# Peptides against a protein of PDB entry 8YR4, part 70

Target 1, 309 residues: chain A of PDB entry 8YR4
Amino acid sequence: PRGSPALQLVVLICLGLMGLERALNVLVPIFYRNIVNLLTEKAPWNSLAWTVTSYVFLKFLQGGGTGSTGFVSNLRTFLWIRVQQFTSRRVELLIFSHLHELSLRWHLGRRTGEVLRIADRGTSSVTGLLSYLVFNVIPTLADIIIGIIYFSMFFNAWFGLIVFLCMSLYLTLTIVVTEWRTKFRRAMNTQENATRARAVDSLLNFETVKYYNAESYEVERYREAIIKYQGLEWKSSASLVLLNQTQNLVIGLGLLAGSLLCAYFVTEQKLQVGDYVLFGTYIIQLYMPLNWFGTYYRMIQTNFIDMEN

## One batch from the design tools (peptide; made by RFdiffusion4, then SolubleMPNN)

Design b2_p14_5_s1 (from b2_p14_5, 11 letters changed)
Fold by OpenDDE base, seed 3:
Structure b2_p14_5_s1 (fold): chain B 309 residues (1-309), chain A 14 residues (1-14)
Amino acid sequence: as target 1 above (309 residues)
Amino acid sequence: FQEELEEEKRLLES
């Protein structure tokens, strides 16, 4: 934001915290490797206890699961609230100013409540999209690149190639299947809106429906609309399961190939047992945010289409 | 849209 040096500093701090999250995503598996190696070597308790304590502290900073529960992520989210509020308010004021510049004919053709809902949806969509791009999409792509570099430098070029091929195939299939799935979701949402509109129209015309004793007819029409909706919902849900299963298969194949290669190098004494654990842990950490990539990609596409209209 | 993302989030976390 060009207008406030304080908010610019907060953005820079948030970017620094994002860099720290990327460093933690590499360090946590490394420290876990070191614990496994120290346990295998039957190292003295003092060195083991220090490494475990350091690992737990790094894991507290990183968080578990989606990474959203870590101290660094929570601190970033907390600091970003002020930037988001400033951005939202600026977009809302720009939309509101633009609405006042529009012709009286445009305002007379639309209900004020519909215009406000469009403005609120537009603002929320833009602000949401920017937040997801900056905090989820870009960091996930950065983690993949860092992972490829790390495995290529510290293991073997073959590990970097496996991760590259696995992640490239994963992203490509995620995009292709998400584009295919988006058709079913649009059809579902259109039918949901039509079903809701029928229910609202029937309820608004309640007196007329009672007067003509048409209650059974309106119920049957609503039932047909629900059945049609459920048929589209099933296609949407089944397409999501297919996406998730396709993603799981790609990651499973990458994990299998890399784990077999790592096990082979451990048998040749080129890698330690901890390096096998590191590879598995790191691939799983890359996989967790990638599950959301399809949702983020769809979000990007929807908001681009909504900005072109 | 945010609700739909949170619903997909809940479905992927379950």
Scores: peptide ipSAE 0.016, ipTM 0.570, DockQ to the pose 0.139
Fold by OpenDDE base, seed 5:
Structure b2_p14_5_s1 (fold): chain B 309 residues (1-309), chain A 14 residues (1-14)
Amino acid sequence: as target 1 above (309 residues)
Amino acid sequence: FQEELEEEKRLLES
């Protein structure tokens, strides 16, 4: 936002808070590891109590594994409201100005309500795309990279490789399956619009339907359209379950391979029991935002298509 | 689109 130094400062603070969230995502598992190790060693109460208190405080700052409930995330979201409003208003004014520059022939061929709907979709698409890229996609990729670096430096290089392969396979399959699902969703949306149009046409012609006692025929025609829609909806929903199950399988295999390797190194006294807990906790923390990645990818793809129109 | 995201969010949180 070039016009307001106050909004620029808010953006910088939000970026700083995003960096703090990334640091918390590493620190929380480390402190949890330390608690497990101190409990295993039967450490003195004072050391344990301090570590537990510090962990709970860090966990309050981080929030739940979705990252949305933490104090830092809530503060970021609160500060971002003004930036989002400024961006939305700017995009809306640009679209409105562009609509006034369009030829009279373009306006005569379209209903004003359709033009406004296109403008609202365009504004929402640009603002949404920017928000999803900045707050969901980029942070998730950063957490993966930080994870690979952390496990490669503080664990054996094999752990970094397992995380890299697991996350690369996860992202690739998420993209491929999401692109495949987009076909089913487009077919569903087309059939939904057709079913809605038929219902509207039947209701607008209500007097004619009553005159011919054709209510049973129109109801049966609507039922057939609903059954056809539900067949496409089932394909869309089943493809989502398949995506989620594929994602769960990839994470499960990565967790299995890494957990077995951790357990082996703990048995060989090369790692502590807390390091096993750290690995499991960190992989689960990476999984939580990745579950949304398919949705974000679809949203990005749809918003790009809507911006090209 | 934000409503579709909120619906998919609800479906993934349930």
Scores: peptide ipSAE 0.015, ipTM 0.556, DockQ to the pose 0.137
Fold by OpenDDE base, seed 4:
Structure b2_p14_5_s1 (fold): chain B 309 residues (1-309), chain A 14 residues (1-14)
Amino acid sequence: as target 1 above (309 residues)
Amino acid sequence: FQEELEEEKRLLES
């Protein structure tokens, strides 16, 4: 944000909080590992109680792993409201200024209400997209990279390879299945709008429908439109279930391969029992924000297509 | 669009 040192400071604080979230994503599994190791060693209650209290405090700061429910994430979101409002207002004013620079011939060809609706959709899309990229997509990719580095350095290169292959396959399948799913969702939304338009047209012409006793015909026509909509809705919903199950299978296979390898290294006394728990906890923690990646990717694609129009 | 995202949020949290 150019021109407000206060908003620049808020952006720097938000970036610092994002760095803190990345640190918490590594520290929380480490503290959980340490609890399991201290329990295994039958360590003194004072050391255990301090480590558990520290873990619970770090978990409160991190939240549930979705990146939306933690104290740090909520504080970041709260501080970002003013930056988002400033950015939105600036984009709205730039679009409005550009609309005034367009030729009178362009304005005469379009209804003013349609132009404003396109402008509002454009501003909301751009500001939403930037927020999702900066606060969800980039952090999730950073957590994956940090995870690969961490497991490669502290466990074995094989663990880093498993996480790399699992996450690369997950991201690739998420993109491919999301692009395939987007066709069904667009067809559903188009049919929903057509069904709603038919209902509105029938209700606006209710006197004509009454005059011709065509009520049964309009109801049957509306029923056929609903059945056609529900057939597309089912394809959209079934494609979402297929995406979620494909994602779950990839993570499940990665978790299985890594957990078996970790268990093997624990039996060889190269790793501790807590390291097995750390691996499982960290993979599950990476999975939670990745479920949203398909939604974020679709948002990115939709917003890019809406910006080209 | 935010409503569609919140609905997908509810579907993924359920």
Scores: peptide ipSAE 0.016, ipTM 0.586, DockQ to the pose 0.138; fails the geometry check
Fold by OpenDDE base, seed 2:
Structure b2_p14_5_s1 (fold): chain B 309 residues (1-309), chain A 14 residues (1-14)
Amino acid sequence: as target 1 above (309 residues)
Amino acid sequence: FQEELEEEKRLLES
């Protein structure tokens, strides 16, 4: 936002809050580890109570690990409303100015209400895409990189490798299966629109259908269209279940491999019991935002295609 | 598009 120093300050504060969220994603598992170690060592109550209180406070700031429900995330989202409104208004005014530069012949060929609806969809698509890229995709990738670095530095290099392979395989399979699934979803949406169009045409021609007593014929055609739609809907839904199950298997294998390796190093007295809990907690925290990655990836693809048209 | 995201969000939360 070049014209408002106040909005520039808000952007800087939001970036600072995003950095704080990344720090919390590392600190929360560390404090949880420390609680488990202090409990195992039967440490004094005062040290334990301070560590637990600090953990609960950090967990309140972080929220559920999805990055959507924490106090810091909510504060960021609240502050960002003004920046989003400024960006939206700027895009809308640019589109509106461009529409006024278009030829009279282009305007005469289209209804003014359709042109405005296209402009509103375009503005919403651009502002949505930017928000999801900045607040979901980039932070999630940053958390993965921070996780790999953390496990490589503070654990054995094998843990960093397991996290790297698990997350790389997860992302790759999520992209590939999402691209495959998008074909089924497009076919479903096309058949839904065709089924809706047939229902609208039948209702608009109600007098003609009534005149020919063709009600049973129109109902049977509508049934056939519904059966065809449900066949495509089933493929779409089954492909989503397959995606979720594939993601669950990859995370499960990564968690299994890492947990067995942690358990082995605990038996060799190289790691503490808290480090086993840390690994499990941290992997689950990385998994939560990644579950949405497929949806974000599809959204990005759709928005790019819609911006090119 | 927001409705489709909310619907996918509901499908992933259910």
Scores: peptide ipSAE 0.015, ipTM 0.566, DockQ to the pose 0.139

Design b2_p14_5_s2 (from b2_p14_5, 11 letters changed)
Fold by OpenDDE base, seed 4:
Structure b2_p14_5_s2 (fold): chain B 309 residues (1-309), chain A 14 residues (1-14)
Amino acid sequence: as target 1 above (309 residues)
Amino acid sequence: FEEQLKKEEELLNS
């Protein structure tokens, strides 16, 4: 944000907190590994208790597998409120000034409520897009890259390759299926709006409908619109299930391949039991934010198209 | 998860 050094400092702190979240995503599995290894080796209680306490503290900072419930994430979200408000207000003022520069013919063709709704959608779209890019998409991609590097350096190149192939396939399928799904969702939303408009128009013309005794006709017409909506809703919902299942299968196959390879290397005494647990824990931690990636990608695409209109 | 998806979707469509 240009013009407020305080907001620039808050942005830098938020970026620092995002870096800390990335470090926590690596450290939490490492500390969990170390606990499993210390338990396996029957290490002294003092070392175990310190490692467990440190793990629980790091896990409190990280939060749950979604990352959204951690202390660091909550602190970042709290600090970002002021930056979001500044950005929103700036976008609203830019849209509002642009609306005043538009021709009188453009304004006469639109109702004031529609113009305000376009301005609000445009502001929400830009602010939402920036938030999802900065706080969800970029961090998730960073965690994948960090994971590939970590597994390639500290395990074997085969683990880095499995994670790379799994995540690349996951991202590619997520994008492709999300783009396909977006068509069904748009058709659903368009039909929902049309169905709602018909209901409103019928209710606004209530006296005319009563005068002509056309209640049964309007109800049947509304029923047909609902059936058409439900047919599109089913396609949207079924496409979401297909996305989730495809994602789950890709992660499941990656987890299977990597877990079998870990188990094999543990059997050959090249890795410790804790390294098996680390791999599983880290893959699950990568999966949790990735499950939302399709939603974030769709939101980004919708927001870009809504900005172009 | 589906309910959170719906809430995020409602928040973006509102």
Scores: peptide ipSAE 0.016, ipTM 0.592, DockQ to the pose 0.374
Fold by OpenDDE base, seed 3:
Structure b2_p14_5_s2 (fold): chain B 309 residues (1-309), chain A 14 residues (1-14)
Amino acid sequence: as target 1 above (309 residues)
Amino acid sequence: FEEQLKKEEELLNS
């Protein structure tokens, strides 16, 4: 947004709010740890009540595991509407200007409705890609890095190593399985379009189908196309289950290794009971946005391929 | 799983 100082200020405020969300992602588990420790020590009610009230307030600011329900996230989303509208309008005007610079032969060869659909897809792809990169991908990677640093500094280097290995394996397997899954999804989408085209062609030729009493034949052909689609849909859905299960196994192994190590250090009186709870809550909190990383990666790949064509 | 599928479809149709 180079032309509006007001929009630049809104972008800076949104970046500041993103930094605050990263701080809340560390502070919420810490305050929850402190509550567990104070409960274990049978601390006086005044100290406990203050810590609980502070935790609930921080949790209200952070929101639930989807990140979208927190006060800070809602405020960021609200402020970003103006930046998104400015970016969308700028992309739409660039596409529209480019369409007017194209040769008359290009316009005569295409229906106006197809040109409009290309423009709308192009605008949506660019604006979507930018929003996903800035608000989902970058923050998730930042939370992982902050998590590794936090566990390495405040626990033991072994915890930082477990989180690093777990998250690196998780991201690598997510990419590899998502690339494998993308083949099944493309085949499904191609068959969906072919099934839809067959239904449209049958409906456009309705008079001819009625004249030849070919209704039963068209229905059977449509049924065969649906069965073929469902066979591809099953492969797509089964590959998603495999992705989610692989992700869950990697996080489960990381949680197991780290939880056993925490329990050992609590037994040696090097860590408190609250530190065990902190590790578990923090790993689960990192896992929530990572479940969507495969979707974000696929959207990024699709939008890059659609920009190269 | 169904909620993840639905959100993944919403994210692809947006």
Scores: peptide ipSAE 0.018, ipTM 0.628, DockQ to the pose 0.605; fails the geometry check
Fold by OpenDDE base, seed 2:
Structure b2_p14_5_s2 (fold): chain B 309 residues (1-309), chain A 14 residues (1-14)
Amino acid sequence: as target 1 above (309 residues)
Amino acid sequence: FEEQLKKEEELLNS
């Protein structure tokens, strides 16, 4: 935001906090590994207590591994409120100014409430898209890249390859299945709107329906519309379960392959027991934000379509 | 759209 140095400083602080979240995503599993190794070696209580206290403090800063509930993420979200409000207001004023430049003929053909609803949808689409890109998509991709680099440098190259293949397959299948699922969701939403419109029209024409004793006919038509809607809703919901199960299977196979390889290297005395725990913890930590990736991808795609219309 | 997102968030958190 060029007009306020205070808001520029807040953006820089938010970017710094995002960098700190990425560092915490590497440090938390490392400290957890170190606790397991110290417990295995029967290390002195003072070293163990310091490492546990440091781990708990880092885990408080990180939160649940998605970042969304951690102290650093909460502080970032709090500071970002002013930046989001400034961006929203700027987009809203640009849309409003552009609406005033449109021809009188365009305004006479539309209701004022419809014009305001278009402005609100446009503002919400831009601010939503920006928030999902900056705070969910980009950080998740960064965590995957950092994870691949970490496992490739500090473990055998085979671990980096397993994480790369698992995450690449997960992302690809998430996109492909989400695109395939979008047709069922669009069909469901179209039928929902048609069913709601029919119910509204029947209720607005209540006197006419009573005059013709057509209540049973309108109820049966509404029942047929509900059955048709439920058939599309089932396809949408079943396709979501299929997406979640496909995602779970890919992560399960990656976790299995990597855990077996890690267990083998522990038996060969090339890795410690803590490194097995590190791998499992890190993969689960990468999985948590990825579960939402399909939802974010769909929201991004919908917001782009809504901005083009 | 927000209500459908909320329902999908509820289904994913359940």
Scores: peptide ipSAE 0.016, ipTM 0.590, DockQ to the pose 0.143
Fold by OpenDDE base, seed 5:
Structure b2_p14_5_s2 (fold): chain B 309 residues (1-309), chain A 14 residues (1-14)
Amino acid sequence: as target 1 above (309 residues)
Amino acid sequence: FEEQLKKEEELLNS
């Protein structure tokens, strides 16, 4: 943000915290590996207790699962509120200024409430797109790259190749299936708007409908519109299930191939039991943000289309 | 899946 050195410092701190999250994503599996190895070796309690305590502390900083944000992520989100508010206000003022520069003929052709709704959607779309790019897309791509590098250097080139192929196939299929699904979602939204418009028109003409005793006819027309909507909704929802299942299959195949290879190297005494646990834990950690990647891609695509209009 | 739908709805309504 130009003009506030305090907000620039907050952005730099948020970027530093994002870097720390990436480091934690590597360190947490490593410490978990070390616990498993120490347990296998029947190591002294003091060494084990220290490693477990360190792991739990790192896990508290990282957070866990799809729903629990770690301390670092919460701190980043808290600090970012002021930056988001500044960006939103700036975009809103730019849109408002641009609306005042538009011709009187453009304003006479549109209702003021529609213009405000377009402005609000435009502001939300820009701020949303920036937040998704910075906090979800870029970090996920960074974690994939870090993972490929880590497995290639510390395990074997074959593990790096499996992760690369799995993630490349996952991303490609996510994009292709999401683009295909967007057609069904657009059709659903168009039919929803048409169904809502018919309901509003029927309710606005309630006196006329009652005068002609046409209530049953309007209800049946509304029922037909709902059935058409539900047919499109089913296609949209079924396409989402297909996307999620395709993603799950790709991750499952990558996990299978890598886990079998890891198990083989453990049997050959080239890797430790903890390395098997590390691989599985790290792949699952990559899967969690990737599950949302299709949603992020669609949102980015929708927001770009809404900015061009 | 439900969290994805809910987040997709929250993002469509935002």
Scores: peptide ipSAE 0.017, ipTM 0.612, DockQ to the pose 0.475

Design b2_p14_5_s3 (from b2_p14_5, 12 letters changed)
Fold by OpenDDE base, seed 5:
Structure b2_p14_5_s3 (fold): chain B 309 residues (1-309), chain A 14 residues (1-14)
Amino acid sequence: as target 1 above (309 residues)
Amino acid sequence: ELEQLRREEELLRA
């Protein structure tokens, strides 16, 4: 944001917090590994208690589950509110000024409510696109790269290769299947709009429908439109389940290959039991944000299409 | 759609 040094500082702090989140994503599994190793070795209580306390503190900072509700993420989200408001207002004012520069013919051909809806869509699309890229897509890709580097350096190079192949296949299939699903979603949305338009037209002509006692006919026509919509909705929803299952299968195969290799190296005394737990924990941790990657890709694609209109 | 997805993300964070 040019013009407010305070907002620039907030952006830099948010970027620093994003870097800290990436570090926590590596440290938390490492400390969990260390706990498992200390428990296996029957280490003294003082060492174990310190490591457990440190792990719990790091886990509090990181959070866990869908969307990381950790202290660092919450602090980042809180600080970003003002930046988002500034960006949204700036985009809204740019769109509004551009609308005033458009020809009278363009305004005469459109209803004011449609123009406002286009402006709101444009603002939401730009602000949404930026937020999803910066806070979801880029961090997820960074965590994958950091993971590949970590496993390649501290484990055998084969682990880095497994993670690379698994994540590359996951991302590729996610994109391809999401592009395929977009066709079903467009068809669903078109039919939803048509079904809604029919309902609105029937209700606006309520007096005419009553005059001709045509209520049963209009209800049956609406029922047919709903059934047609539900057929398209089913295709959209079924394609989502197929995407999720494909993603789960790819992660499952990667987890299987890596876990078997870990177990083998633990049996050969080249790795510790904690290293097996670390690998499993880290792969599951990478999977959590990746489940949403298809949604982010779709949002990005929709927002680009909405910006071109 | 975006607002609905944002609401879904907010609902998943709650």
Scores: peptide ipSAE 0.016, ipTM 0.564, DockQ to the pose 0.102
Fold by OpenDDE base, seed 1:
Structure b2_p14_5_s3 (fold): chain B 309 residues (1-309), chain A 14 residues (1-14)
Amino acid sequence: as target 1 above (309 residues)
Amino acid sequence: ELEQLRREEELLRA
């Protein structure tokens, strides 16, 4: 943000915290590996207790799930509130100034409430898009790249290849199935708007409907519109289940292939038991934010369409 | 779930 050195410092701190989250995503599996190796070696209690305490502390900082529940993520989100408010206000003022520069013909054809709703949608779309790109999409892609590099350098190159192929297939299928699903969602939204418009028109003409005793006819037409909507809603929901199941299968196959390879290398004494646990833990950590990638991609597409309008 | 969470976030922002 140009003009506030305090907000620039907050952005730098938030970027530093994002870097710390990436480091924690590597360190947490490493410490968990070390615990398993120390348990296998029957190490002294003092060394084990220190490593367990350090792991729990790192896990508290990292959190779990989509990465939103960790202390570092919560601190980043808290600090980012002021930057988001500054960005939203700047976008709102830019949209508002642009609306004042538009032709009188554009304003005469639109109600003030419609203009305000377009401005609010534009602001929310831009701010939301930037937030999703910076805090969800880019970090998830970075964690995948870091994972491929880590497994290629510290494990055999075959592990890096399995992670690369699994994540590339996952991302490709997520994009392709999400684009296919977007057609069903657009059809559903169009039918929802048409069903709502029909209900509003029937209620606005209530006196005419009463005069002709046409209530049963209007109810039947509304029922037909609902049935048509529910048929499209079912296709949208079923396509989401198909996406989630496809994603689960790809990750399951990657986890299976990598876990079998880890187990084989442990039996050959090339890897330790802790390295098997590290691989499984790291793949599960990559999987958690990836479940949301299809939603982020859809949000990005929707927000771009809403910005072009 | 995710569409429901998004609808809930859109409803919580409204």
Scores: peptide ipSAE 0.018, ipTM 0.587, DockQ to the pose 0.181
Fold by OpenDDE base, seed 4:
Structure b2_p14_5_s3 (fold): chain B 309 residues (1-309), chain A 14 residues (1-14)
Amino acid sequence: as target 1 above (309 residues)
Amino acid sequence: ELEQLRREEELLRA
């Protein structure tokens, strides 16, 4: 944000909080590992109680792994409201200024209410996209990279390879299935708009419909439009379930391969029982924000196409 | 679109 040192400071604080979230994503599994190891070793209550209290405090700061419920994430979101409002207002003013620079012929061909609705959709899309990219996509990719590095350094190169292959396959399948799904979603949205338009047109012409006793015909025509919509909605919803199941299978296979390998290394006394728990906890923690990656990727694609129109 | 995103967000939170 150019021109406000206060908003620049807020952006720097938000970036610092994002760095803290990345640190918490590593520390929480480590502290959980340490609790399991201390319990296994029958360590003194004072050491255990301190480690548990520290873990619970770190978990409160991190939240449930969804990246949306932690104290740090909530504080970041709260501070970002002013930056988002500044960015939105700037984009709105740029679009509005650009609309005023367009030819009278362009304005005469469009209804003012449609132009305003396109402007509002454009501003919301750009501001939302940037927020999702910066606060969800980039952090998730960073957490994956940090995870690969961590497992490669502290466990074995094989664990880093499993996480790398699992996450690469997950991201690739998420992109491919999301692109495939986007076709069904667009068809559904187009049919929803057409069904709504038909209902509005029928209601606006209700006097004519009454005059011709065409109520049954309009109801049947609306029913056919709903059935067509529901057929497209089913394809959209079924494609979402297929995406989620594909994602779950990839993570499940990665978790299986890594957990079996970890269990094997624990039996060989190369790793501790806590390291097995750490691996499972960390993979599940990486999985939670990745569920949203398909939604973020779709939003990115939709907003790029909507900016070209 | 925003309502469908919200519904998908609700479905992914469930």
Scores: peptide ipSAE 0.019, ipTM 0.619, DockQ to the pose 0.143
Fold by OpenDDE base, seed 2:
Structure b2_p14_5_s3 (fold): chain B 309 residues (1-309), chain A 14 residues (1-14)
Amino acid sequence: as target 1 above (309 residues)
Amino acid sequence: ELEQLRREEELLRA
């Protein structure tokens, strides 16, 4: 936002809050580890109570690990509303100005309501894409990198390798399966639009259908269109279940390998019981935002296609 | 599609 120093300050504060969210994603598991270790050692109540209180406060700031429900995330989202509105208005005015530069022949060939709807879709697509990139995709990738670095530095290098392989395989399979399922979703949406068009055409021609007593014929055609739609819907839904199950298996294998390795190092007295709990907690925490990554990837692809049209 | 995505996003926020 070049024209408003106040909005520039808000952007800087939002970036600072995003940095704080990344720090919380490391600190929360560490404090949870410390609680488990203090409980195991039967530490004094004062030290335990302070650590628990600090953990609960940090967890309140972080939220549920999805990055959407924490106090810091909510504050960031609240402050970002004005920046989003400024960006949206700027894009809308640019599109509107460009539409006025187009030839009269282009405007005469289209309804004004369709032109405005194209402008609104374009504005929504750009602002949506920017929001998903900045607030969901980039932070999630940053959390993965921070996780790999943390486990490589503070644990054995094998833990960093397990997290790297697990997350790389997860992301790769998420992209590949999401691209594969997008074909089924497009086919479903096309058939939904065709089924809706048939219903609208039948209702607009109600008098003609009534005149020919063709009501049973139109109902049967609509039934056939619904059955065809449901066949495509089933493929779309089944492909989503397959994606989720594939993601669950990859995380399950990573959690299994890392948990067995943690347990082994605890038996060898190289790690504490709290470190086992930390690994499990941290992996689950990394998994929560990744569950939405396939949805974000699809939204990004759709928004790019909508910007090119 | 965008309206369906918005509805899916609203359903996920709810």
Scores: peptide ipSAE 0.014, ipTM 0.542, DockQ to the pose 0.109

